# Designs tried in a protein design run: peptides against a protein of PDB entry 4J2C. Part 4

Target 1, 107 residues: chain A of PDB entry 4J2C
Amino acid sequence: MEDPFFVVKGEVQKAVNTAQGLFQRWTELLQDPSTATREEIDWTTNELRNNLRSIEWDLEDLDETISIVEANPRKFNLDATELSIRKAFITSTRQVVRDMKDQMSTS

## One batch from the design tools (peptide; made by RFdiffusion4, then SolubleMPNN)

Design b1_p8_5_s4 (from b1_p8_5, 3 letters changed)
Fold by OpenDDE base, seed 2:
Structure b1_p8_5_s4 (fold): chain B 107 residues (1-107), chain A 8 residues (1-8)
Amino acid sequence: as target 1 above (107 residues)
Amino acid sequence: SLEDKYLN
């Protein structure tokens, strides 16, 4: 059985890729109004926000597992390297999401 | 939830 952490991690990674694509389109639409419709802007914005929220929720779940593992080291038997990788993924992904959100909020 | 999977 696959560790459920990696299942969610994979889902987050997919959502990040989707969000990045949507963000790119969002940027393009706002930069060139001549090629943008309000409908596409709204759709893209909503889809992007939905993806970002989904990612954030999953990251919270992933982050919580870290605490569980750290509180029960004997049960999970994860080494420091693996734990660091998991933490790094959450941290870096949160930063990616934050960067997109910051740009959206200031535009 | 993912948490439940870890706690169970």
Scores: peptide ipSAE 0.237, ipTM 0.838, DockQ to the pose 0.024
Fold by OpenDDE base, seed 5:
Structure b1_p8_5_s4 (fold): chain B 107 residues (1-107), chain A 8 residues (1-8)
Amino acid sequence: as target 1 above (107 residues)
Amino acid sequence: SLEDKYLN
């Protein structure tokens, strides 16, 4: 049985990769309006926002597991290194999402 | 939910 944390982590990683592709296309469409249709801009924007929202939701779930583990160390018996890796993943992924959101909000 | 999996 796989640790459910890693299942969600994997889903987040896939969503991040998808979002990065969508973000790249989003920037390209805005940089060259002659190649952009309103339909593609809207589609890309919506898909990107949906992916980012999905990631944020999953990160909240992942973050909650950290709190649960830290509140019940004997039950889960995770070492400090593993917890550090989990926390780092959440922190770094949130930053990636924030960077994209910040750029979208200013455009 | 993921939380439920950890709490159960």
Scores: peptide ipSAE 0.243, ipTM 0.840, DockQ to the pose 0.024
Fold by OpenDDE base, seed 4:
Structure b1_p8_5_s4 (fold): chain B 107 residues (1-107), chain A 8 residues (1-8)
Amino acid sequence: as target 1 above (107 residues)
Amino acid sequence: SLEDKYLN
């Protein structure tokens, strides 16, 4: 089986794509009320929040693995380049999530 | 969990 980090990374990437689609629809619904129903707004908002929370949890999980690797360098033998890539993924993904949450006025 | 896979 592949590296478990990449499995979760892949899931996060898929969830981000889904969230971005939902966010786009959320924006459209609020920008033009004539095309929106309260039901779709509520559904989209709920789905988006759920996806964002899922991503945040996965990112915490991924972040913990980095801490474990850095605390046990001999066990994992990951080079600096790979660790940098993993850290950058978490940082950039958190920023994407934060930007959406800020626009939704969520905590 | 993912963490468990790294710790075991």
Scores: peptide ipSAE 0.240, ipTM 0.840, DockQ to the pose 0.024
Fold by OpenDDE base, seed 1:
Structure b1_p8_5_s4 (fold): chain B 107 residues (1-107), chain A 8 residues (1-8)
Amino acid sequence: as target 1 above (107 residues)
Amino acid sequence: SLEDKYLN
């Protein structure tokens, strides 16, 4: 059976890619109002927020699995390298989300 | 849930 951590990780990665595209369009729409309709701005903003929220929720679930593994090291037998990679993914992804959210809140 | 998969 495939490790469910990697399944969710893959979903997060796809959501990040989608969010990055939406964020770029969001920036373009706000920088040139002459090419932007309110409908497109609203749609892009909502889709972006939905993706970011989805990512944050999945990261919380992924983070919880790490806590479970660390609390039961003998049961799961994950090596330090794999655990480090999982932690790094969560940390770096949270930073990516934070950067986009910060720019959205100040626009 | 993902948690349930790890706890079972």
Scores: peptide ipSAE 0.243, ipTM 0.842, DockQ to the pose 0.023

Design b1_p8_6_s1 (from b1_p8_6, 4 letters changed)
Fold by OpenDDE base, seed 1:
Structure b1_p8_6_s1 (fold): chain B 107 residues (1-107), chain A 8 residues (1-8)
Amino acid sequence: as target 1 above (107 residues)
Amino acid sequence: SLKSFYFE
């Protein structure tokens, strides 16, 4: 059996890249209203929020896998380095999402 | 799926 953690991780990474692009556009639209239509602002905002929500949902699932592994380490046979990488990915990705959400909530 | 792997 292959560990599906990396499949979901890859999906999260893709969603992060998409969100970052949408966030950049969102910022540009708000910084220069003359180049922005209400339709694009709404579309960009909604797409961004949807991506961020998807990321957060996947991170919860990934985080649960870590708890499962730590509760039964012999079953999965993951070394400390592998677990550290997985934890770091979740932590850093949550921070990236938080930073975007914080800026959106103040604009 | 993620669930099937970790809960099997």
Scores: peptide ipSAE 0.410, ipTM 0.889, DockQ to the pose 0.851
Fold by OpenDDE base, seed 5:
Structure b1_p8_6_s1 (fold): chain B 107 residues (1-107), chain A 8 residues (1-8)
Amino acid sequence: as target 1 above (107 residues)
Amino acid sequence: SLKSFYFE
């Protein structure tokens, strides 16, 4: 059976791309209010948050697989390089999400 | 699924 890690990774990558597009539009709408309607701002914000939430959920699952593999390395036969790549993907993607969330947060 | 592969 093929390792489903890569399927979920692909879904996360797709969601990140979508979120980045939505984030760009979100920033544009807030930068120039004359081009923005409340409806589009709300839609964009909601879609963006939905994508970010989806990514965070998948990252939790992917992160759990790392722990499982490290607890039973012989079962999965992953080398250190592959594990490092997987960990780096999770870490860097979490940072991308965090950066967007931080910018969206308002007082 | 991810769960089936890793949790079984």
Scores: peptide ipSAE 0.416, ipTM 0.890, DockQ to the pose 0.880
Fold by OpenDDE base, seed 4:
Structure b1_p8_6_s1 (fold): chain B 107 residues (1-107), chain A 8 residues (1-8)
Amino acid sequence: as target 1 above (107 residues)
Amino acid sequence: SLKSFYFE
């Protein structure tokens, strides 16, 4: 059976790309209110929040797999390099999400 | 799924 970690990883990556695009638009709309409609601001904000929440939820699941693997390494037979790559992905992605959320909360 | 694999 193939490890499904990479499937979820791929979904997270797509969601991150989407969120980054939405975040950029969100910033643009707030920077020039004259070109922004209530409808687009609301839509963009909601879509952005939904993507960020989706990412965070997936990251929690991915993070849990790390703990499971580390608790039973022989069962999963993952080498240190692969485990490091997985950890790095989770860490870096959390930072990307955090940066966007921080900027949204201060607007 | 992720859950089925890791909790199998």
Scores: peptide ipSAE 0.406, ipTM 0.888, DockQ to the pose 0.859
Fold by OpenDDE base, seed 3:
Structure b1_p8_6_s1 (fold): chain B 107 residues (1-107), chain A 8 residues (1-8)
Amino acid sequence: as target 1 above (107 residues)
Amino acid sequence: SLKSFYFE
């Protein structure tokens, strides 16, 4: 059976890219009120939050797999490099999400 | 699913 980790990873990466685009638009709308409608601001904000929540949800599941693998390494037979890459992905992605959330909460 | 793979 194929390890579904990379599938979820891909979904997270897609959501991150979407969120970053929405975040950029969100900042643009707030920086130029003359061209911004409340409808677009609300839509952008909601879509952004939805993507961020989706990412955080998937990251929790991905993070759990790390614990499972580390508890039973022989069952999954992942090398140290692969495990490190998986951990790094989760850590770095959480930071990206945190940075966007921090900026949204400050505004 | 992710969980089915890791818990089965």
Scores: peptide ipSAE 0.411, ipTM 0.889, DockQ to the pose 0.853

Design b1_p8_6_s2 (from b1_p8_6, 5 letters changed)
Fold by OpenDDE base, seed 1:
Structure b1_p8_6_s2 (fold): chain B 107 residues (1-107), chain A 8 residues (1-8)
Amino acid sequence: as target 1 above (107 residues)
Amino acid sequence: SLRDFYFN
């Protein structure tokens, strides 16, 4: 059976790319209000928040799989390199989300 | 799904 971790990872990566695009637009709209309508600001903000929440939810699921693997190493037989890559992905992605959320809460 | 693979 194929490990579904990579499927979810791919979905998260796509959501991150989408969120980063929305975040960039969000930043631009707030930096120059004359180029922005309230409707676009609201739409962008809502879409961004939805994407970030989706990412965070998936990361929690992915993180749980790490705990399961570490508790049952012989069952899954993942090597140290693959496990490190999975952990690094979750950690780095959480940081990316955190950075965007921090900036949104500041503005 | 993740559940099927990791929780069974």
Scores: peptide ipSAE 0.538, ipTM 0.928, DockQ to the pose 0.823
Fold by OpenDDE base, seed 5:
Order: C-alpha cells, then sequence, then structure tokens
Structure b1_p8_6_s2 (fold): chain B 107 residues (1-107), chain A 8 residues (1-8)
C-alpha cells in the first residue's frame, strides 16, 4: 500500500495553509482595531492555535517515522535523497509554526 | 496509518 507518510504530510500542508490564512487575518485585525471585534479576534486566535497544535502533533509523528526508518534501513529501503526531503519538510514546517507562535506571543 | 506501517 501507499506510504502513509505522504498522507500525513499532505494533511500538515493543508493545515499550514489554513494557519497562514488565519495568521494573516489575525495580523490584520490587530493592525487595524477599527475593523476588529473581540469575537473575531478570539475566534481567529483559537482556530489558529488549534491548527498550529495539530501541525505540531503530526510533525512529532512524522519525526518518529524518521527515527524508525533510520533504525531499520533494510526494511524501508529509502534513499538518502528521500530521507533528506522528509527531514527538511519537518524542519522547515516547524520553523514556520515557530515564527507564527513567536509573533503571537509578542503581540 | 503511520502506526500500522511504521510501528509494526
Amino acid sequence: as target 1 above (107 residues)
Amino acid sequence: SLRDFYFN
């Protein structure tokens, strides 16, 4: 069957896109208070945090698969390039999440 | 799932 890594990767990518949209709206609301209500700010903030948490959870699972593959190289037969791409995806996505969280914590 | 494929 298909490697489920790509299924979860796809779900993470969708969640990142959703989070980025919410983050953009969040920044707009805080930038111009005349267009913002407390209700929308709270909703946007909560939805954003939920998406970020979902991403972080999936990244932990994906990261664990890397360890499993590296511990069992003959079982999975992934080449160095594929493994590098998977690692890079996790690293870069964590950075994207961290950047949003950092901005939220300082606003 | 990831568990079925990687953890078993």
Scores: peptide ipSAE 0.534, ipTM 0.928, DockQ to the pose 0.828
Fold by OpenDDE base, seed 3:
Structure b1_p8_6_s2 (fold): chain B 107 residues (1-107), chain A 8 residues (1-8)
Amino acid sequence: as target 1 above (107 residues)
Amino acid sequence: SLRDFYFN
């Protein structure tokens, strides 16, 4: 059976790309108010928050799988390098989300 | 799903 970790990882990566685009637009709108409408700012902000929330939700699920694998190593028999890559993906993605959230909270 | 693979 196919390991669904990669499916969710792909969904997270897609959501990150979407969020980064929305974040860029969000920044542009706030930097030049003359080209921005409140409606677009609100829409962009809401879509961005929704994507970030979705990413965080999936990362929690992915993180839980790590705990399960580490508690049952013989059941899954995952390569150590693969496990390291999975952990690194979660860590780095959380940092990307955190950076965007930090900037949004201070604006 | 993750649940199907990792919990069952």
Scores: peptide ipSAE 0.530, ipTM 0.927, DockQ to the pose 0.878
Fold by OpenDDE base, seed 2:
Structure b1_p8_6_s2 (fold): chain B 107 residues (1-107), chain A 8 residues (1-8)
Amino acid sequence: as target 1 above (107 residues)
Amino acid sequence: SLRDFYFN
C-alpha cells in the first residue's frame, strides 16, 4: 500500500506555493492603494486565509502520523532519516505559514 | 487516506 503521507505533503506544497503568490499580491495591494480595489483586497485576503487554513489542517494530520509512527516503529519501518525529513517539512512549513500570518495580523 | 493507512 502506498504511503499517503507523500500525497498530503504534495498537496501542502502546492498550497504553500499558492499562498505565497496570494501573499505577494496581498502585499502589493496594500502597499499601493491606487492599484487596489476593496473587492480584490477582500478576495485575495480570503483566498490567502483559506489556503493557510488548509495548510495548517493538513500539517496537523501529518504531525499526527509522526506520533503514530513513533509509537509503532515496527509497523511502518521508517528509518530515522525519513522521519527526520518528515518532521523538518512540518516544522519549516509551519514557520512559513506563521510568518505570513504574523504579517497579515500586524497590517 | 492518512487515516486509513495510519489508524488501521
Scores: peptide ipSAE 0.538, ipTM 0.929, DockQ to the pose 0.887

Design b1_p8_6_s3 (from b1_p8_6, 5 letters changed)
Fold by OpenDDE base, seed 2:
Structure b1_p8_6_s3 (fold): chain B 107 residues (1-107), chain A 8 residues (1-8)
Amino acid sequence: as target 1 above (107 residues)
Amino acid sequence: SLEDFYFK
């Protein structure tokens, strides 16, 4: 069986890219109200939040896999480098999400 | 799925 970690990782990456685009538009709409409709603001905000939520959900699942691997290292046969890469991905992605959420919460 | 692989 192929390790599904990379499938979920790929889905997270796609969601991050989508969120970043939505965040950019969200910022633009709020910075220049003359170019924004309430409908687009609401749509953009909702889509952005949905993507961020999806990312966070997947990151929780990915994080759980790390705990499982660490508890059963021989079963999965992952080297320290691979495990570090996976941890770094989760950490850095959480930071990206946090940064966007922090800015949204203050607007 | 993650569950199938990691929780099996």
Scores: peptide ipSAE 0.589, ipTM 0.941, DockQ to the pose 0.897
Fold by OpenDDE base, seed 4:
Order: sequence, then C-alpha cells, then structure tokens
Structure b1_p8_6_s3 (fold): chain B 107 residues (1-107), chain A 8 residues (1-8)
Amino acid sequence: as target 1 above (107 residues)
Amino acid sequence: SLEDFYFK
C-alpha cells in the first residue's frame, strides 16, 4: 500500500501556493482601496482563510502521523532522513501560515 | 487515506 502521507503533503503544498497568491492579492487590495471592490476583497479574504484552514487541518493530521510512526517504528520502517524531511515540512509550513495569519490579524 | 494507513 502506498504511503498516503505524500498525497496529503502534495495537497498542503498546493494550498500553500494558492494561499500565497491570495495573500499577495489581499495585500494589494488593502494597500489601494481605490482599485478594490468590496466583492473582491470579501472573495479574496474568504478564499485565503479557507486555504489557511485547510492547511492547518492537514498539518494536524500529518503531525499526528509523525507521533504514530515514532511510537511504532517497527511497523512503519521509516528511516531517519525521511522522518526529518516530514518534520521539517510541517514546521516550515506552519511558520508560513502563521506569518500570513499574523499579518491578517493586524490589518 | 491517512486513517487507513496510520490510524488503524
């Protein structure tokens, strides 16, 4: 059976890329209100929040798999390098999400 | 799914 971790990882990566694009647009709209419609601001904000929530939810599941693997190393037989890559992905992605959320909460 | 692979 193929390890589904990579499927979810791919979905998270896609959502991150989408969120980053939406965040950029969100920033642009707020920086120049004369070029922004209420409709686009609302749409962009909602889409951005949806992507961020999706990422956070997936990261929670991915993080749980790490704990399960570490508690059952013989069952999964993952090498240290792969485990480190997975941990780093979760950590760095959480930081990216946090940075966007922090900026949104202060605007 | 993650559940089928990891959580069972």
Scores: peptide ipSAE 0.591, ipTM 0.941, DockQ to the pose 0.938
Fold by OpenDDE base, seed 5:
Structure b1_p8_6_s3 (fold): chain B 107 residues (1-107), chain A 8 residues (1-8)
Amino acid sequence: as target 1 above (107 residues)
Amino acid sequence: SLEDFYFK
């Protein structure tokens, strides 16, 4: 059976790409109010927050799998390199989300 | 799913 970690990872990556696009539009709308409507700002903000929340939820689940694998090494037989890559993905993605959230909270 | 593979 295929390791579902990569399925969820793919979903997270898609959500990150979507969020980054929405974030870019969000910043553009706020930079030039003459090109923005309240409706578009609200829609963009809500969609962005939904994507960020989805990412955070998936990352929490992915992070838990790391703990499970480390607690059951014989069951999964993942080497240190693979685990390091998985951990790095979670850490870096959390930072990407945090950066967007920080900017949204200050605007 | 993660549940089936990791959590069980």
Scores: peptide ipSAE 0.591, ipTM 0.941, DockQ to the pose 0.833
Fold by OpenDDE base, seed 3:
Structure b1_p8_6_s3 (fold): chain B 107 residues (1-107), chain A 8 residues (1-8)
Amino acid sequence: as target 1 above (107 residues)
Amino acid sequence: SLEDFYFK
């Protein structure tokens, strides 16, 4: 059976890309109100929040898999380098999400 | 799913 970690990772990556696009649009709309409608602002904000929430949820699950693997190394027999890459992905992605959330909370 | 592979 294929390791589903990569499937979820791919979904997270897609959601991150979507969120980044929405965040950019969100910023643009707020910086130039004359080109923005309330409807688009609301839609963009909601979609952005939904994506960020989805990412955070998936990251928690991915993070748990790492704990499981580390507790059962012989069962999964993952390469140490691969495990490091997985950890780095979660850490860096959390930072990306945090940065967007921080900017949204101050606006 | 993660459940089937990791949690079971």
Scores: peptide ipSAE 0.588, ipTM 0.940, DockQ to the pose 0.877

Design b1_p8_6_s4 (from b1_p8_6, 5 letters changed)
Fold by OpenDDE base, seed 5:
Structure b1_p8_6_s4 (fold): chain B 107 residues (1-107), chain A 8 residues (1-8)
Amino acid sequence: as target 1 above (107 residues)
Amino acid sequence: SLEDFYYK
């Protein structure tokens, strides 16, 4: 059976794209209050937080798979390059989420 | 799911 890591990775990538769009709108609304309503700000904020939470949840699951693979290398037969790519994806995506969360908490 | 593949 195909490794489901890539399925979840794809879902995370889509959620990141969605979150980035919401984040952009969020910043625009706060930058120009004349174009913003409380309703849109609240909606955008909630949707953004939901997406970020979803991403963080999936990243935890993906991170766990790394531990499983490293504990059972013969079972999965993943090379160092593949593992590095997977780890880098998790690390970089966590940073993207953290950057958005940091900006939201200071605004 | 991840569980089906990684926890078997």
Scores: peptide ipSAE 0.602, ipTM 0.939, DockQ to the pose 0.843
Fold by OpenDDE base, seed 1:
Structure b1_p8_6_s4 (fold): chain B 107 residues (1-107), chain A 8 residues (1-8)
Amino acid sequence: as target 1 above (107 residues)
Amino acid sequence: SLEDFYYK
């Protein structure tokens, strides 16, 4: 059976790209209220929050797989490089999400 | 799914 980790990883990456686009628009709308409607602000904010929550949920699932692999190394036989890449992806993606959430909570 | 692979 093929490892589905990369499939979920790909879905997370797509969600991150979408979130970053929404975040950029969110920032633009708040920086210049004259170009923004309340409806678009609300829509953008809600879509952004939904994407961020989806990413966080997937990251938790991906992180759990790391724990399972590390608890059963012989069963999965993943090399150190691959495991490091998986961990780095989760760590860096969490940071990206955290940065957006921090800015949203500040504004 | 992740469950199908990691919890088998």
Scores: peptide ipSAE 0.608, ipTM 0.941, DockQ to the pose 0.888; fails the geometry check
Fold by OpenDDE base, seed 3:
Structure b1_p8_6_s4 (fold): chain B 107 residues (1-107), chain A 8 residues (1-8)
Amino acid sequence: as target 1 above (107 residues)
Amino acid sequence: SLEDFYYK
């Protein structure tokens, strides 16, 4: 059976890319109110929040798999380098999400 | 799913 970690990782990566695009638009709309409508601001904000929430949800699930693997190393027999890459992905992605959330909460 | 693989 194929390890579904990579499937979820791909979904997270897609959501991150989408969120970054929405965040960019969100920033542009707030920087130049003359070109922004309330409708687009609201839509962009809601879509962005939804994507960020989805990412955080998946990251929690991915993080749990790490704990399971570390508790049962012989069952999964994962390469140490691969495990490190998985951990790094979760850590770095959480930071990306945190940065966007911090900016949204400040404005 | 993750559950199918990691909890089986």
Scores: peptide ipSAE 0.600, ipTM 0.939, DockQ to the pose 0.872
Fold by OpenDDE base, seed 4:
Structure b1_p8_6_s4 (fold): chain B 107 residues (1-107), chain A 8 residues (1-8)
Amino acid sequence: as target 1 above (107 residues)
Amino acid sequence: SLEDFYYK
């Protein structure tokens, strides 16, 4: 069976890219209200929140797989370098999400 | 799915 970690990782990466685009637009809309409609602000905000929630949910699942692997290393036989890359991905992605959420909560 | 692989 193929390890599905990379499938979810890919989905997270796509959601991050989408969220970053939405965040940029969100910032632009709030920076110049004269160019922003209520509808676009609401849509952008909702889409952004949805993507961020999706990312956070997937990261929790991915993080759990790390715990499972570390609890039973012989079963999975993952390369140490690969495991480090997986951990780094989760950590860095959480930071990206946190940064966007922090800015949204203070706007 | 993750569940199928990691909890089998």
Scores: peptide ipSAE 0.604, ipTM 0.940, DockQ to the pose 0.889

Design b1_p8_7_s2 (from b1_p8_7, 4 letters changed)
Fold by OpenDDE base, seed 3:
Structure b1_p8_7_s2 (fold): chain B 107 residues (1-107), chain A 8 residues (1-8)
Amino acid sequence: as target 1 above (107 residues)
Amino acid sequence: SPLEKFYK
């Protein structure tokens, strides 16, 4: 069976890219209200929040897999390098999400 | 989920 970790990782990466684009548009709309419609602001905000939530849920699932692997190292035969990469991905992605959320909450 | 099936 193929390890589904990479499938979810890929989905998270796509969601991050989408969120970053939406975040950029969100900032643009708020920066120049004269060019923004309420409809686009609402749509952008909702889409952004949805993407961020999706990422957060996936990261929790990915994080759980790491705990499982660490508890059963021989079962999965995952080397330290790969495990480190997976951990780093989760950590860095959480930071990216946190940064966007922080800016949204203070704007 | 796929993750559950593989890891759990």
Scores: peptide ipSAE 0.564, ipTM 0.937, DockQ to the pose 0.854
Fold by OpenDDE base, seed 4:
Structure b1_p8_7_s2 (fold): chain B 107 residues (1-107), chain A 8 residues (1-8)
Amino acid sequence: as target 1 above (107 residues)
Amino acid sequence: SPLEKFYK
């Protein structure tokens, strides 16, 4: 059976890229209100929030798989390098999301 | 889900 971790990881990566683009636009709209419509601000904000929530949800699931593997390493036979890469991905992605959320909460 | 099916 194909390991579905990579499928979800790929979806998270796509959502991160999308969120970063939306965040940039969100920042631009708030920086110059004269060029921003309420409709675009609302749409951008909602899409951004949706992507961030999607990422956080997937990261929780991915993080759980790490715990499962670590609890029964022989069952999955993942090498230490791969496990480290998976952990690093989750950690770094959480930080990216946190940074965007922190900036949104102060605006 | 696929994750639940693989990681149980």
Scores: peptide ipSAE 0.563, ipTM 0.936, DockQ to the pose 0.854
Fold by OpenDDE base, seed 1:
Structure b1_p8_7_s2 (fold): chain B 107 residues (1-107), chain A 8 residues (1-8)
Amino acid sequence: as target 1 above (107 residues)
Amino acid sequence: SPLEKFYK
């Protein structure tokens, strides 16, 4: 059977791209109020938060798979490089999310 | 979920 890790990873990547686009728009709306409506600000903010939350939940699930693999290495027999890539993806994606959340919390 | 099914 196929490893669903990559399916979820792909979904996270798509959500990150979406979030980054929403974040950019969010920044633009706040930087130039003359082009912003309350409705778009609210919509963008809510969509952004929803995407970030979705990413965080998926990352937790992906992170759990790492723990399971590391606890049972012989069962899965993943290549060390592959495992490193999986870990790096989770770490870097968490940082991307954190950076956006930090900027949102200060605005 | 697919993850749970694969990883138990």
Scores: peptide ipSAE 0.566, ipTM 0.937, DockQ to the pose 0.833
Fold by OpenDDE base, seed 5:
Structure b1_p8_7_s2 (fold): chain B 107 residues (1-107), chain A 8 residues (1-8)
Amino acid sequence: as target 1 above (107 residues)
Amino acid sequence: SPLEKFYK
């Protein structure tokens, strides 16, 4: 059975890319109100929040797998470097999400 | 989910 961690990781990465695009547009709309409609602002905001929420849920699931592996390392026999990469991915991705959320909450 | 199946 193939490790599904990488599948979810890929989905998270895709969602991050989508969110970053939406965030950029969100920033542009608020920066120049003359180009913005309430409809587009609302749509962009909702889509962005949906993506961020999706990412956060996936990260929680991925984070749980790490706890499971660390609790029973011999069952999975993962390389220490691989485990470190997985942890780093979750940490860095959470930071990316947090940065966007922080900016949205202060605008 | 696939994760739940693999990571029990």
Scores: peptide ipSAE 0.567, ipTM 0.937, DockQ to the pose 0.888

